# Peptides against a protein of PDB entry 1IK9, part 178

Target 1, 211 residues: chain A of PDB entry 1IK9
Amino acid sequence: MERKISRIHLVSEPSITHFLQVSWEKTLESGFVITLTDGHSAWTGTVSESEISQEADDMAMEKGKYVGELRKALLSGAGPADVYTFNFSKESCYFFFEKNLKDVSFRLGSFNLEKVENPAEVIRELICYCLDTIAENQAKNEHLQKENERLLRDWNDVQGRFEKCVSAKEALETDLYKRFILVLNEKKTKIRSLHNKLLNAAQEREKDIKQ
Target 2, 207 residues: chain A of PDB entry 1IK9 as posed
Amino acid sequence: MERKISRIHLVSEPSITHFLQVSWEKTLESGFVITLTDGHSAWTGTVSESEISQEADDMAMEKGKYVGELRKALLSADVYTFNFSKESAYFFFEKNLKDVSFRLGSFNLEKVENPAEVIRELIAYALDTIAENQAKNEHLQKENERLLRDWNDVQGRFEKAVSAKEALETDLYKRFILVLNEKKTKIRSLHNKLLNAAQEREKDIKQ
Target 3, 195 residues: chain B of PDB entry 1IK9 as posed
Amino acid sequence: MERKISRIHLVSEPSITHFLQVSWEKTLESGFVITLTDGHSAWTGTVSESEISQEADDMAMEKGKYVGELRKALLSVYTFNFSKESAYFFFEKNLKDVSFRLGSFNLEKVENPAEVIRELIAYALDTIAENQAKNEHLQKENERLLRDWNDVQGRFEKAVSAKEALETDLYKRFILVLNEKKTKIRSLHNKLLNA

## One batch from the design tools (peptide; made by RFdiffusion4, then SolubleMPNN)

Design b2_p22_2_s2 (from b2_p22_2, 13 letters changed)
Fold by OpenDDE base, seed 4:
Structure b2_p22_2_s2 (fold): chain B 211 residues (1-211), chain C 211 residues (1-211), chain A 22 residues (1-22)
Amino acid sequence: as target 1 above (211 residues)
Amino acid sequence: as target 1 above (211 residues)
Amino acid sequence: DKEEEEEKKEEEEFEKKLQNLE
């Protein structure tokens, strides 16, 4: 089961923050339970997959698109853009919400809620869920932080090895060329010496032929 | 201002989860505000630095150690070890808590609370704080996750460069040695050829002298 | 003979110098 709690403002009570809880199985399309609270009273309603399909049909909207709008309205809360307006009558227990566009507002959905007999239990469970979620997220944060610190160390270690490898490659090339030049020069000197010996021997032969 | 909400069980109401909120400035030692709620009623008390010092003195405990115990009791909640027992009388508004050790239980502290006139406002604010904390922790988690993914990419990139550098170093050494051996062998062949010419010239001279 | 032996010794010393570079 998935769950989302959002803070909403009701048009009828704009000064009192309300909390909208939505609970669903796998997909919001399969239906959901909606719970509204003001921290004193609570109201709950169940919305079936058939009701979602009917509301989509009544709106002449494709079901997947409609469910996408429900997800934005009910799970994202009123985003910072006030794109969704929430209305609730405590007397009729009728909850409805509208999507506000620049030139057009339209009702996105409506649900009948029932007043919860023990709102304190619903509120306690809601707070428990928030505290459990905080604890889980804190544990994830601590894990990710430790992993970041590990990855940074591992990166620094490889970077240091890479820099040493680059320097060692350049040093190797320089050293090999220096050594090669030395040996090559020795061999060139020996070749020059042997050529001079051959020239001298040829000159001596030419002297011996000339008596 | 720092704040912690914990789930606690009262000895008088073990079936009803209570929430203990503690708010403080910089250090718990400087005093704190304690709020207790059952999701219907709320009770608040202010504990001063002087009261904390007095409770430490009455316990014959060093203040820093006492504040350390207060932090464990009030901010960590009853840890899974039930080390702390919480008591509250709704009639007297007297809150006290005990530290339970194997052989000794002792009262760690006691506070007079006042019943909040508008518990719904306190509960709404508490839920708002939980939702804000969830949102902040989610944003931190998403940031840390993206940073982990970046660090992993950066590590893979450097590792791949390092492996290429190692291979390039080995290839450079091998190629340089092969080229050096080729040039060296050419020079050695030239030296041998010149020596053979010198030997032939010496043999021809010895023939000319015998002739 | 002696010059060939010296040249062979210089070759061996050179190969040894190359091997001592591994």
Scores: peptide ipSAE 0.018, ipTM 0.821, DockQ to the pose 0.052; fails the geometry check
Fold by OpenDDE base, seed 1:
Structure b2_p22_2_s2 (fold): chain B 211 residues (1-211), chain C 211 residues (1-211), chain A 22 residues (1-22)
Amino acid sequence: as target 1 above (211 residues)
Amino acid sequence: as target 1 above (211 residues)
Amino acid sequence: DKEEEEEKKEEEEFEKKLQNLE
């Protein structure tokens, strides 16, 4: 089961933060359980896949698009954009919500809820879920932090090896050329010496022919 | 202000999870506010630095060590080790906790709490804090994940460049030696040719002299 | 023939690189 808790403001009680818990299996399309609480009372309702399909049809909306709007309304928490307005009557236990666009407001969905007999149990379980989620996220964050520190060290180590490799390549090239030039110059000197000896021998022979 | 919420079990109500909120400024040593809730009722007390000091003295414990034990008892949540036992009387509003060691159990601290008139407000604020903490931790998690993915890419890029640099260094050395051997062999051939010409010239001169 | 001409070109390029280091 997946769960999301959001804080919402009811039009009837704008000064009192309410909490909207939605619980579902894999996808919101397959139905969900909705729980509303004000920290003292709680109300719960179950919404079936058939009800979601019927609401989509009644709205003349494609089911996937409708479920997408439900997800934004029910799971996102009321972000600072007053795009979704929530209404609840504690007397009738009727919950409904509207999407507010610039030019059009329309009802997105409605649910009949039931008052929970033991709201403290629902509230305790909700707090437990929040604490468990905090602990899990903290453990994930500590793990990711340790991984990031490891990856940063590993990156610095490879970067330093790479820089050493570049420098070593340049040094190798320079050293090899210097050594080769020395050996080559020795051979060039020997060639020049041999040419001079040949020239001298030819000049001596020309002198010997000229008596 | 720093805050920690822990779930605890009271000896008097072991089947009902309670939540212990501790709030403090910078250090627990400077005093704290403790709030207990069962999801329906709430109780609050303020503990001063002087009370903490007095309790440490009464226990004949060094203050820093005592504060360290308070931190474990009040902030760690009852971990699976039943090291800390919590007691609360709803009638007297007296809260006390014990440290359970193998050979010794002793009272670690005690507080007189007051019943909160509007427990729903405390519970709503507690849930809001949990939801805010979840959102902050999720944002940190997403940030760390993106950094992790970046660092991993950067590591792979440098690793690949390093491997190419190593291979290029080895190839450079091999290529330079091959080219040098070719040039050197050409010069050796020229030296051999010049020596042969000198030998021939000397042999011809010796013939001309015998002639 | 072609391989010897390529080797000779590589040798000449190498000699040029050596001359530019001098």
Scores: peptide ipSAE 0.022, ipTM 0.822, DockQ to the pose 0.043; fails the geometry check
Fold by OpenDDE base, seed 5:
Structure b2_p22_2_s2 (fold): chain B 211 residues (1-211), chain C 211 residues (1-211), chain A 22 residues (1-22)
Amino acid sequence: as target 1 above (211 residues)
Amino acid sequence: as target 1 above (211 residues)
Amino acid sequence: DKEEEEEKKEEEEFEKKLQNLE
């Protein structure tokens, strides 16, 4: 079961933060359980897949688009732009919410809730879920931090090997050229020596012909 | 202000999860506010630095060690080994907790609490803090994940450069040797040609002398 | 003969200097 808790403000009680819990299986489209609480009382309703389909049809909205709007309203809470307004009557247990656009407000959905007999249990379970989520997120943070530290070490190690490889390549090239020049110069010296010997032999032969 | 919320079980109400909120400034040693709730009622007490010092003295425990035990008891909740047991009387508002060792249990501390007039406000604020902490931890997780992905890309890039540098070093060495051998062979051929000319000149001179 | 042996020794020393770079 997936769950999201959002902080909302009711138009009827703007000074009292309410909490909207939505729980569902796999997709919000398959239906969900909605729980509203003010920290003292709680109200719960079950919304079926058929009710979601009916609301979409009544709105003349494509189901996937409608579910997308439900997701934004019910799982995000009132975003920073007050795009969604929430209304609840404690007397009728009728919950409805509206999408506010620049020039048009429209009702996005409505649900009948039932007052929970033991709100303290719902509140305790909600707090437990929050604490468990905090612990899970902390464990994930610690894991990601350790991975980042590992990746940074591994990066530094490869970077250091790369820099050594670059320097070794340049040093190799320089050393090979120096060695090559030495051997080449030895061969050039031998060639010069042999040419001088040939010239001397030719001069001696020209002297021997001249008696 | 630092805050920790822990789930605890009271010996008097083992079937009902309670929540222990501790809030403090900088260090627990400087005093703290303790809040207990069952999701319906709440109780709060303020513990001063002087009371912490007095409890440590009464226990004949070094203050730093005592504060270390308070931290383990009050901030960790009942660890998996039930090392700490919590007791609360709703009638007296007396909260006390014990450390259970293998052969010895001892009272670690005790606090007088006061019943909160508006427990719903305390509960709402507690839930708000949990939700804010979840959001902060999620943002941190997303940041760490993005850093992890960046570091992995950077590692792959340097690794690929390193492998290319290794291959380029080996290729350079091989190519330089091939070029060097070619030039060396040209010089050796020239030396051999000059030696043959010298031998021929010597043989012709020996013929001219016999002639 | 001796000059060819000296050239061959210089070649072998050079090949050894090459192999010590591998």
Scores: peptide ipSAE 0.017, ipTM 0.821, DockQ to the pose 0.048; fails the geometry check
Fold by OpenDDE base, seed 2:
Structure b2_p22_2_s2 (fold): chain B 211 residues (1-211), chain C 211 residues (1-211), chain A 22 residues (1-22)
Amino acid sequence: as target 1 above (211 residues)
Amino acid sequence: as target 1 above (211 residues)
Amino acid sequence: DKEEEEEKKEEEEFEKKLQNLE
């Protein structure tokens, strides 16, 4: 089961932060359990896939779009833009929420909740879930941090090897050319010496022919 | 102000998870505010630096060691090893905790708490803090994940460049030697040709002298 | 012929690169 807890403000009690817990299996479209609490009382209700489908039809909204709006309203909390208005009557246990657009406000959904007999159990379980989620996220953070530090070390090591390889390639090229020039110049000197010997031999022969 | 919330079990109510909030400034040694809740009622107390010092002295424990034990007891929750036992009387509002070692159990600390008049506010604020901590940890997780993915890409890129540099160094060495051998062999051939011309010229001169 | 001329041109270019290092 997936769960999301969000803080909301009820129009009837704007000074008291309420908490909206939504629990579902795989997708919100399959239905969900909603729990509302003010830290003293709690209310719960179950919304079925059939109710979600009927609400979408009654709104003349495509089901996937409607579920997308439910996800934004119920799982994101009231974002800083007050796009969603939440209403709850403690007397009727009727919960409804509206989407506020520039030119249109419309009811997005409504649910009947039931007052929980032992709200302290619901509140304790909700706090336990928050603490477990904190612990899981902390463990993941520590793991990711250690991996980041590892990857950074590994990157620095290969970068340093790469820079050494570049420098070694340039040094190799320079050294090979220097050695090559030395050997080549020795051969060029020997060629020049042999050419001079040939010229001298030809000149001596020309002198010997001329007596 | 720093804060830690832990789940604890009270010896008097082992079936009901309680939550222990500790709030402090910079270090636990400077004193702290302790809040206990069962999700319905809440109790709070302030522990001063002087009380911590007095408790350490009464225990004949070095202050830093005592504060280290307080930190383990109050900020870690009862770890899976049941090393710390928590006791609370709702009637007297007396909270005390013991450290259980193999051969010795001893009282580590005791505090008088006061019942909170509006526990719902304390519970709501505690849940808000948990939700804020979850959001902060999630944002950190997303950041660390993106950095890990970046570092992994950067590592792969430099590794691929390094491998190409190694291969290019080996190829350069091989190519330079091949080219060098070609030029060297040409010069060797020219030296051999010039030597043969010198030998022929000497033989012709020896014939001309005998003639 | 063409491969020998290309090899000879590469050798001449290599000798020119060598002469520019000298």
Scores: peptide ipSAE 0.021, ipTM 0.822, DockQ to the pose 0.046; fails the geometry check

Design b2_p22_3_s1 (from b2_p22_3, 11 letters changed)
Fold by OpenDDE base, seed 1:
Structure b2_p22_3_s1 (fold): chain B 211 residues (1-211), chain C 211 residues (1-211), chain A 22 residues (1-22)
Amino acid sequence: as target 1 above (211 residues)
Amino acid sequence: as target 1 above (211 residues)
Amino acid sequence: SEEIKEFEKKLEELLEKEKKEK
């Protein structure tokens, strides 16, 4: 089961933050349970897949698009954009919400909710869920932090090895060329010496022919 | 102001999860506000630095050590270790807690709490704090995740460059040696050829003298 | 001179190794 708790403001009680809990299995399309609370009272309703399908048909909206709008309305919380307006009557237990666009406002959905007999249990469970979520997210944060510290160390280590490898490659090339030039210069000197000996021998032979 | 909310179980009501909120400035040593709630009622008390100091003295405990024990009792939540036992009377509004060691149990602290007139406001604010903390921690998780993915990419990139550098260094050394050997062999051949020419010239000169 | 001879020797050893590995 998936769950999301959001803050909402009711048109009837804009000064009192309400909390909207939505609980579902896999997808909102398959149906969901909503719970509304003001921290004293709670109200719950169940919405079936058939009701969602009927509401989409009544709105002349494709079901996937409608469920997408429901997800934005019911799970996004009180985003600063007053795109969704929530209404609830504590007397009738009727909950409805509207989408406000620039030129068009329309009802997106409505639910009959039932007042919970033991609201304290619902509120305690809601707080427990929040505390569990905080603990889980904190553990995930600590894990990701340790992993990031590890990855940063590993990156620094390989970067340092890479820089050493580049420097060692350049140094190796320079050293090898210097050594090679020394050996080649020795051989060039020996070749020049042998050429001079050949030239001298030829000059001596020309002298011996000229008596 | 710092705040921590913890689940606790009261000895008088072990089946009903209570929530202990502690609020403080910088350190618990400077004093704190505690709020207890069961999701229906709330009770609040303020503990001053002087009361903390007096309680430490009465316990014959060093103040820093005592504050360390308070922090464990009041902020650690219901850890599975029944090291801290919480007691509260709704009638007297007297809250006290004990530390249970293997061979010794002792009272660690006690507070007179006052029943909150509007518990719903306290509960709503507590839920708001939880939801804000979840949102902040989620944003931190998303940031750390993106940073983790960046660091992993950066590590893979430098690792691949390092491996290429190692291979290129080895290939460079091998190639330079091969090329040098070819040039050296050419020079050795030229030296041998010049030596043979000198030997032939000397043999011809010896023939001309014998002629 | 000795360093050059050692280097020439290492080059000759590499040449002989390359010939064996013909």
Scores: peptide ipSAE 0.050, ipTM 0.830, DockQ to the pose 0.707; fails the geometry check
Fold by OpenDDE base, seed 3:
Structure b2_p22_3_s1 (fold): chain B 211 residues (1-211), chain C 211 residues (1-211), chain A 22 residues (1-22)
Amino acid sequence: as target 1 above (211 residues)
Amino acid sequence: as target 1 above (211 residues)
Amino acid sequence: SEEIKEFEKKLEELLEKEKKEK
C-alpha cells in the first residue's frame, strides 16, 4: 500500500490548513482511500476503480490522462500555482476539486466522505506515518552520505595512483633513453677506433710498397 | 529554533500513542517548549534554563549529564529498551518521566503543562512540520543521489585513464627495449665486420713479409 | 631498416641535446 499526505486549503476555510491523505494499492487507477482532516475532525471515503472510470467518462477524458490529473491534484498538494481548488462541505460531507486554467475552470472530481467517529485515531495514525517516513528518509540520507564519503575516498585513491603512473611513465622514458644513449656512445667509439686502425694499416701498407 | 517530535506511551494510557514535541534554541540546556498531544487534546509547557539547573541540582547530577539524559528521554522517543517511562495526569496537567535501570527507577524530570485552548492548531502545525521535514529530507536525498551518480562517473573515468596509463607504460617499455636491441645488433655487426677486416689486413701483411 | 635508422637518428638528436644542455 502506498500513501501520500498533502496540505490543502479549502475554499470554505482558506485560513485553516487541511490535510489530504490518499492511500492506494500500486496504482491510483485501481481506487484509493481519501482522508481529510483539520486536526480536530476527520472524514474518509473510498473511491473505487469504477468511480474513477465513470468520472473519466463523464468528463470525456481518457482514463490514463484523468488519473494523471488526479495524481497531480491529490498527491502533490496545492502546488505553488493554485492550479487545483479544493472544496468540502462539512454539512453534506461532499468533497470536490477543480482544475483552474487561465480562462476555464472545470470540476476534476467529487467524492462523498463520511465523518470519522474517532478522529483522534486517524490523526495519531497520520502523525505516526509522518514520523516513520521521517525516520526512513533519515536512514536513507545517512546511507547515501556514507556512500558519498566512500566514493570520494575511492576517487582520491585512484586519482593519486593515476598521477603516480603518469609521472612514472615519463621518468621511465627519460631513464631508458639516457641509458640507451650511453651504450650507443660506447659502440660508436669502438667503431671509430676500429676504423682508424684500418686507415692506419692501409697507410703503412702503401708506405711499404713505395722502396 | 530546533524541534523534535517523538512517539511516547503514557503509563496511564498505554494503548494510545501520544506525541511529545520539544522545541529549543541551539541547546536543550537553555530551556525548551514541551508539547504533548493525543491527537485530540494538546498540552504545552515552557521549561526554563533555571528549571533545568534546579532539577539537576535536586538530583545531585552535573548539568551537562542531566541535559544528556533529558535529550535521550525527550528527543529520542521511547527507544526500544523502555529505559524511560512517561506519566501524565490530564487532571493536574502534571507531566513526569522516570529512568528505569535494572534495580533502580528514578524521576528524571517533571513539568507542569497547560491545556491548549485550540488543540487543532497545535496538531495542524505539528503535521505541517512533519510534512516540511519530509520534503526537506526528500530534497537532500535527491541531491545526495545525484552526487553519488556524479562521483561514480568521475571514479569510472579516472579508473579508465589509470588502466590506459598502466598499459601504455608497459607498452612503452617493451617497444623501447625492442628498438634498442635492433640498433645494438646493427652496431655489433659493424664492430665484427671491422674487426674481421683488421685481422685480414694483418694476415696479408704477414704474407707479404714472408714473401 | 628505415625504422632502425629513424630510431638511431632520434637517439643521436637526443645525444646532441644532452651534450648542449654539458
Scores: peptide ipSAE 0.080, ipTM 0.832, DockQ to the pose 0.770; fails the geometry check
Fold by OpenDDE base, seed 2:
Structure b2_p22_3_s1 (fold): chain B 211 residues (1-211), chain C 211 residues (1-211), chain A 22 residues (1-22)
Amino acid sequence: as target 1 above (211 residues)
Amino acid sequence: as target 1 above (211 residues)
Amino acid sequence: SEEIKEFEKKLEELLEKEKKEK
């Protein structure tokens, strides 16, 4: 079961932050349980997949698009753009919400809720879920931080080895060429010396023929 | 201001999870505000630095050690080891907690609380703080995750370049030696050829002198 | 002079190894 808690403002009570909990199995399309609380009272309702489909049909909206709008309204909370307006009557327990566009506002959905007999239990469970989520996210953060620090060390180590390898390759090439040049120069000197001896021997022979 | 919310179990109401909020400025030693709630009622008390010092003195415990025990009791929640036992009277509004050691249990601290007139406001603010903490931790998790994925890519890229550099260094050495050997052999062949020409010229001269 | 001779010798040894591997 997946759950999201969001803060909302009701048009009827704009000074009192309310909390909207939505719970679903895999996809919001399969239906959901909605719980509203003001920190003293709580109200709960179940919305079926058939009701979601019927509301999509009544709106003449494609079901996947409608569920996408429900997800934005119910799971993200009222973003800073006041795109969604929430209404709730404590007398009728009727909850409805509107999407406010630039030129058109329209009702996105409506649900009948029921007042919870023991709101303190719902509130305690909601706080427990928040604390569990905080603990899980903190543990994940600590793990990711340690892994980040490890990866950074490992990167620095390999980078340093790579730089040493590059410089060692250049140094090797330079050293080998210097050594090779010395050996080749010695051989070139021996060749030149032998050529000079041959030239001298030929000149001596030419002198001996000319008597 | 720093804040920690923990779940606790009261000895008087072991079936009802309570929440203990502790708020402090920089260090718990400077004093703190404690809030207890059952999700319906709330109780608040302020503990001064002087009261903390007096309780440490009454316990004959070094202040830093006492504050360290307060931090473990009040900020970590009751860990799974039941090391801390919490007691609260709703009638007297007296809160006290004990540290349970293997051979000795002792009272660690005690505070008078006052019942909050509007517990719903305290509960709403507590839930808001939990939701804010969740959002902050989620944003940090997403950032750390993206950074870890980046660092892993960067590590793989440098590792691959390093391996290529190592192999290229070995290949360079081998190639340079092969090329140099070819040149050296050519020079050795020329030296041998010139030596043979000198020997032949000397033999011809020795024939011409004997003739 | 000695370093050159040692390097020539190392080059000759490498040549002999390459001839034995063929």
Scores: peptide ipSAE 0.056, ipTM 0.830, DockQ to the pose 0.692
Fold by OpenDDE base, seed 5:
Structure b2_p22_3_s1 (fold): chain B 211 residues (1-211), chain C 211 residues (1-211), chain A 22 residues (1-22)
Amino acid sequence: as target 1 above (211 residues)
Amino acid sequence: as target 1 above (211 residues)
Amino acid sequence: SEEIKEFEKKLEELLEKEKKEK
């Protein structure tokens, strides 16, 4: 079961924050349980998959699009207050909501709720769910924080190794060229010395032929 | 103002989860407001810094240690159920709690509460705080998740650059040595050729002298 | 080979550069 609690304002009681809990299995399309509370009273209704299909057909809306609008209305929490309007009659237990667009509002859905006999139990369970969700989210935050710190250390270690590798590559190239130049200069000097000895030997031979 | 909500079980009502809200400014030592609710009724009391000091003195406990125990009792939530026992009389509005150790329990603190006139308002505000805390924690989780994904990408990028740098360093060294050996071998061949020419010139000169 | 001559030339250019920087 998935659950979402949203804060809503009713047109009939704009000064009293209400809470809308929706609970469902896997997808909202398969039906859901809706619970409304003002912190004193609670009202609950079950909406079946067939009722969702009927509402979509009555609206001449494609079911997937209709379910998408239901999800935005019932699960978005305090979206910008002006997009969805919620109405509830405590007398009839009739809950309906409208989507407000610039120049056009339309009814998006309507549900009959039943007054809960023990609202305190529903309210306690709702608070328990909120506290459990806070604890789970805190544990997830702590885990993500520790992972961030690990990833940052690992990044710094690789970055430092990379910078050392770059510097070592440049130093290696420079050092090898310097060493090669020294050896080549020694060989060039030996070649020049041997050439001079050959030239001198040729000049001496030409002197010996001329007596 | 800081706030913590904890789920507690009262000795008098072990089947009904109660919620203990504690609110304070900067430190619990400076005093706090305690709110107890069962989801139908609420009770509130203010505990001053002087009352905390008096309770510490009456217990013959150092104030910092006493405040440390208050923090564990009142803010730890559902710690292992057996460490702290909570008692509340709806008749006297007297709230007290005990610390249970292996062989010894002792009273840790006691407070007089007042019944709230409009418990629904307190309950709605408490649920609002829970929902706001969930939203804040979700936003923090999403931020940390995005940062983790960024850090992982940055790590992979540097790791790939580092591996390329290592391979490029090894390739550079190998290539430079191969090229140097070719040049060195050419110079060694030239030296050998010049030496052979010198030996031949010396042998011809020795023949010309004998001749 | 041309490759050897190019490498020798590069070594000579590096030698001249190192002499100018000193």
Scores: peptide ipSAE 0.081, ipTM 0.833, DockQ to the pose 0.708

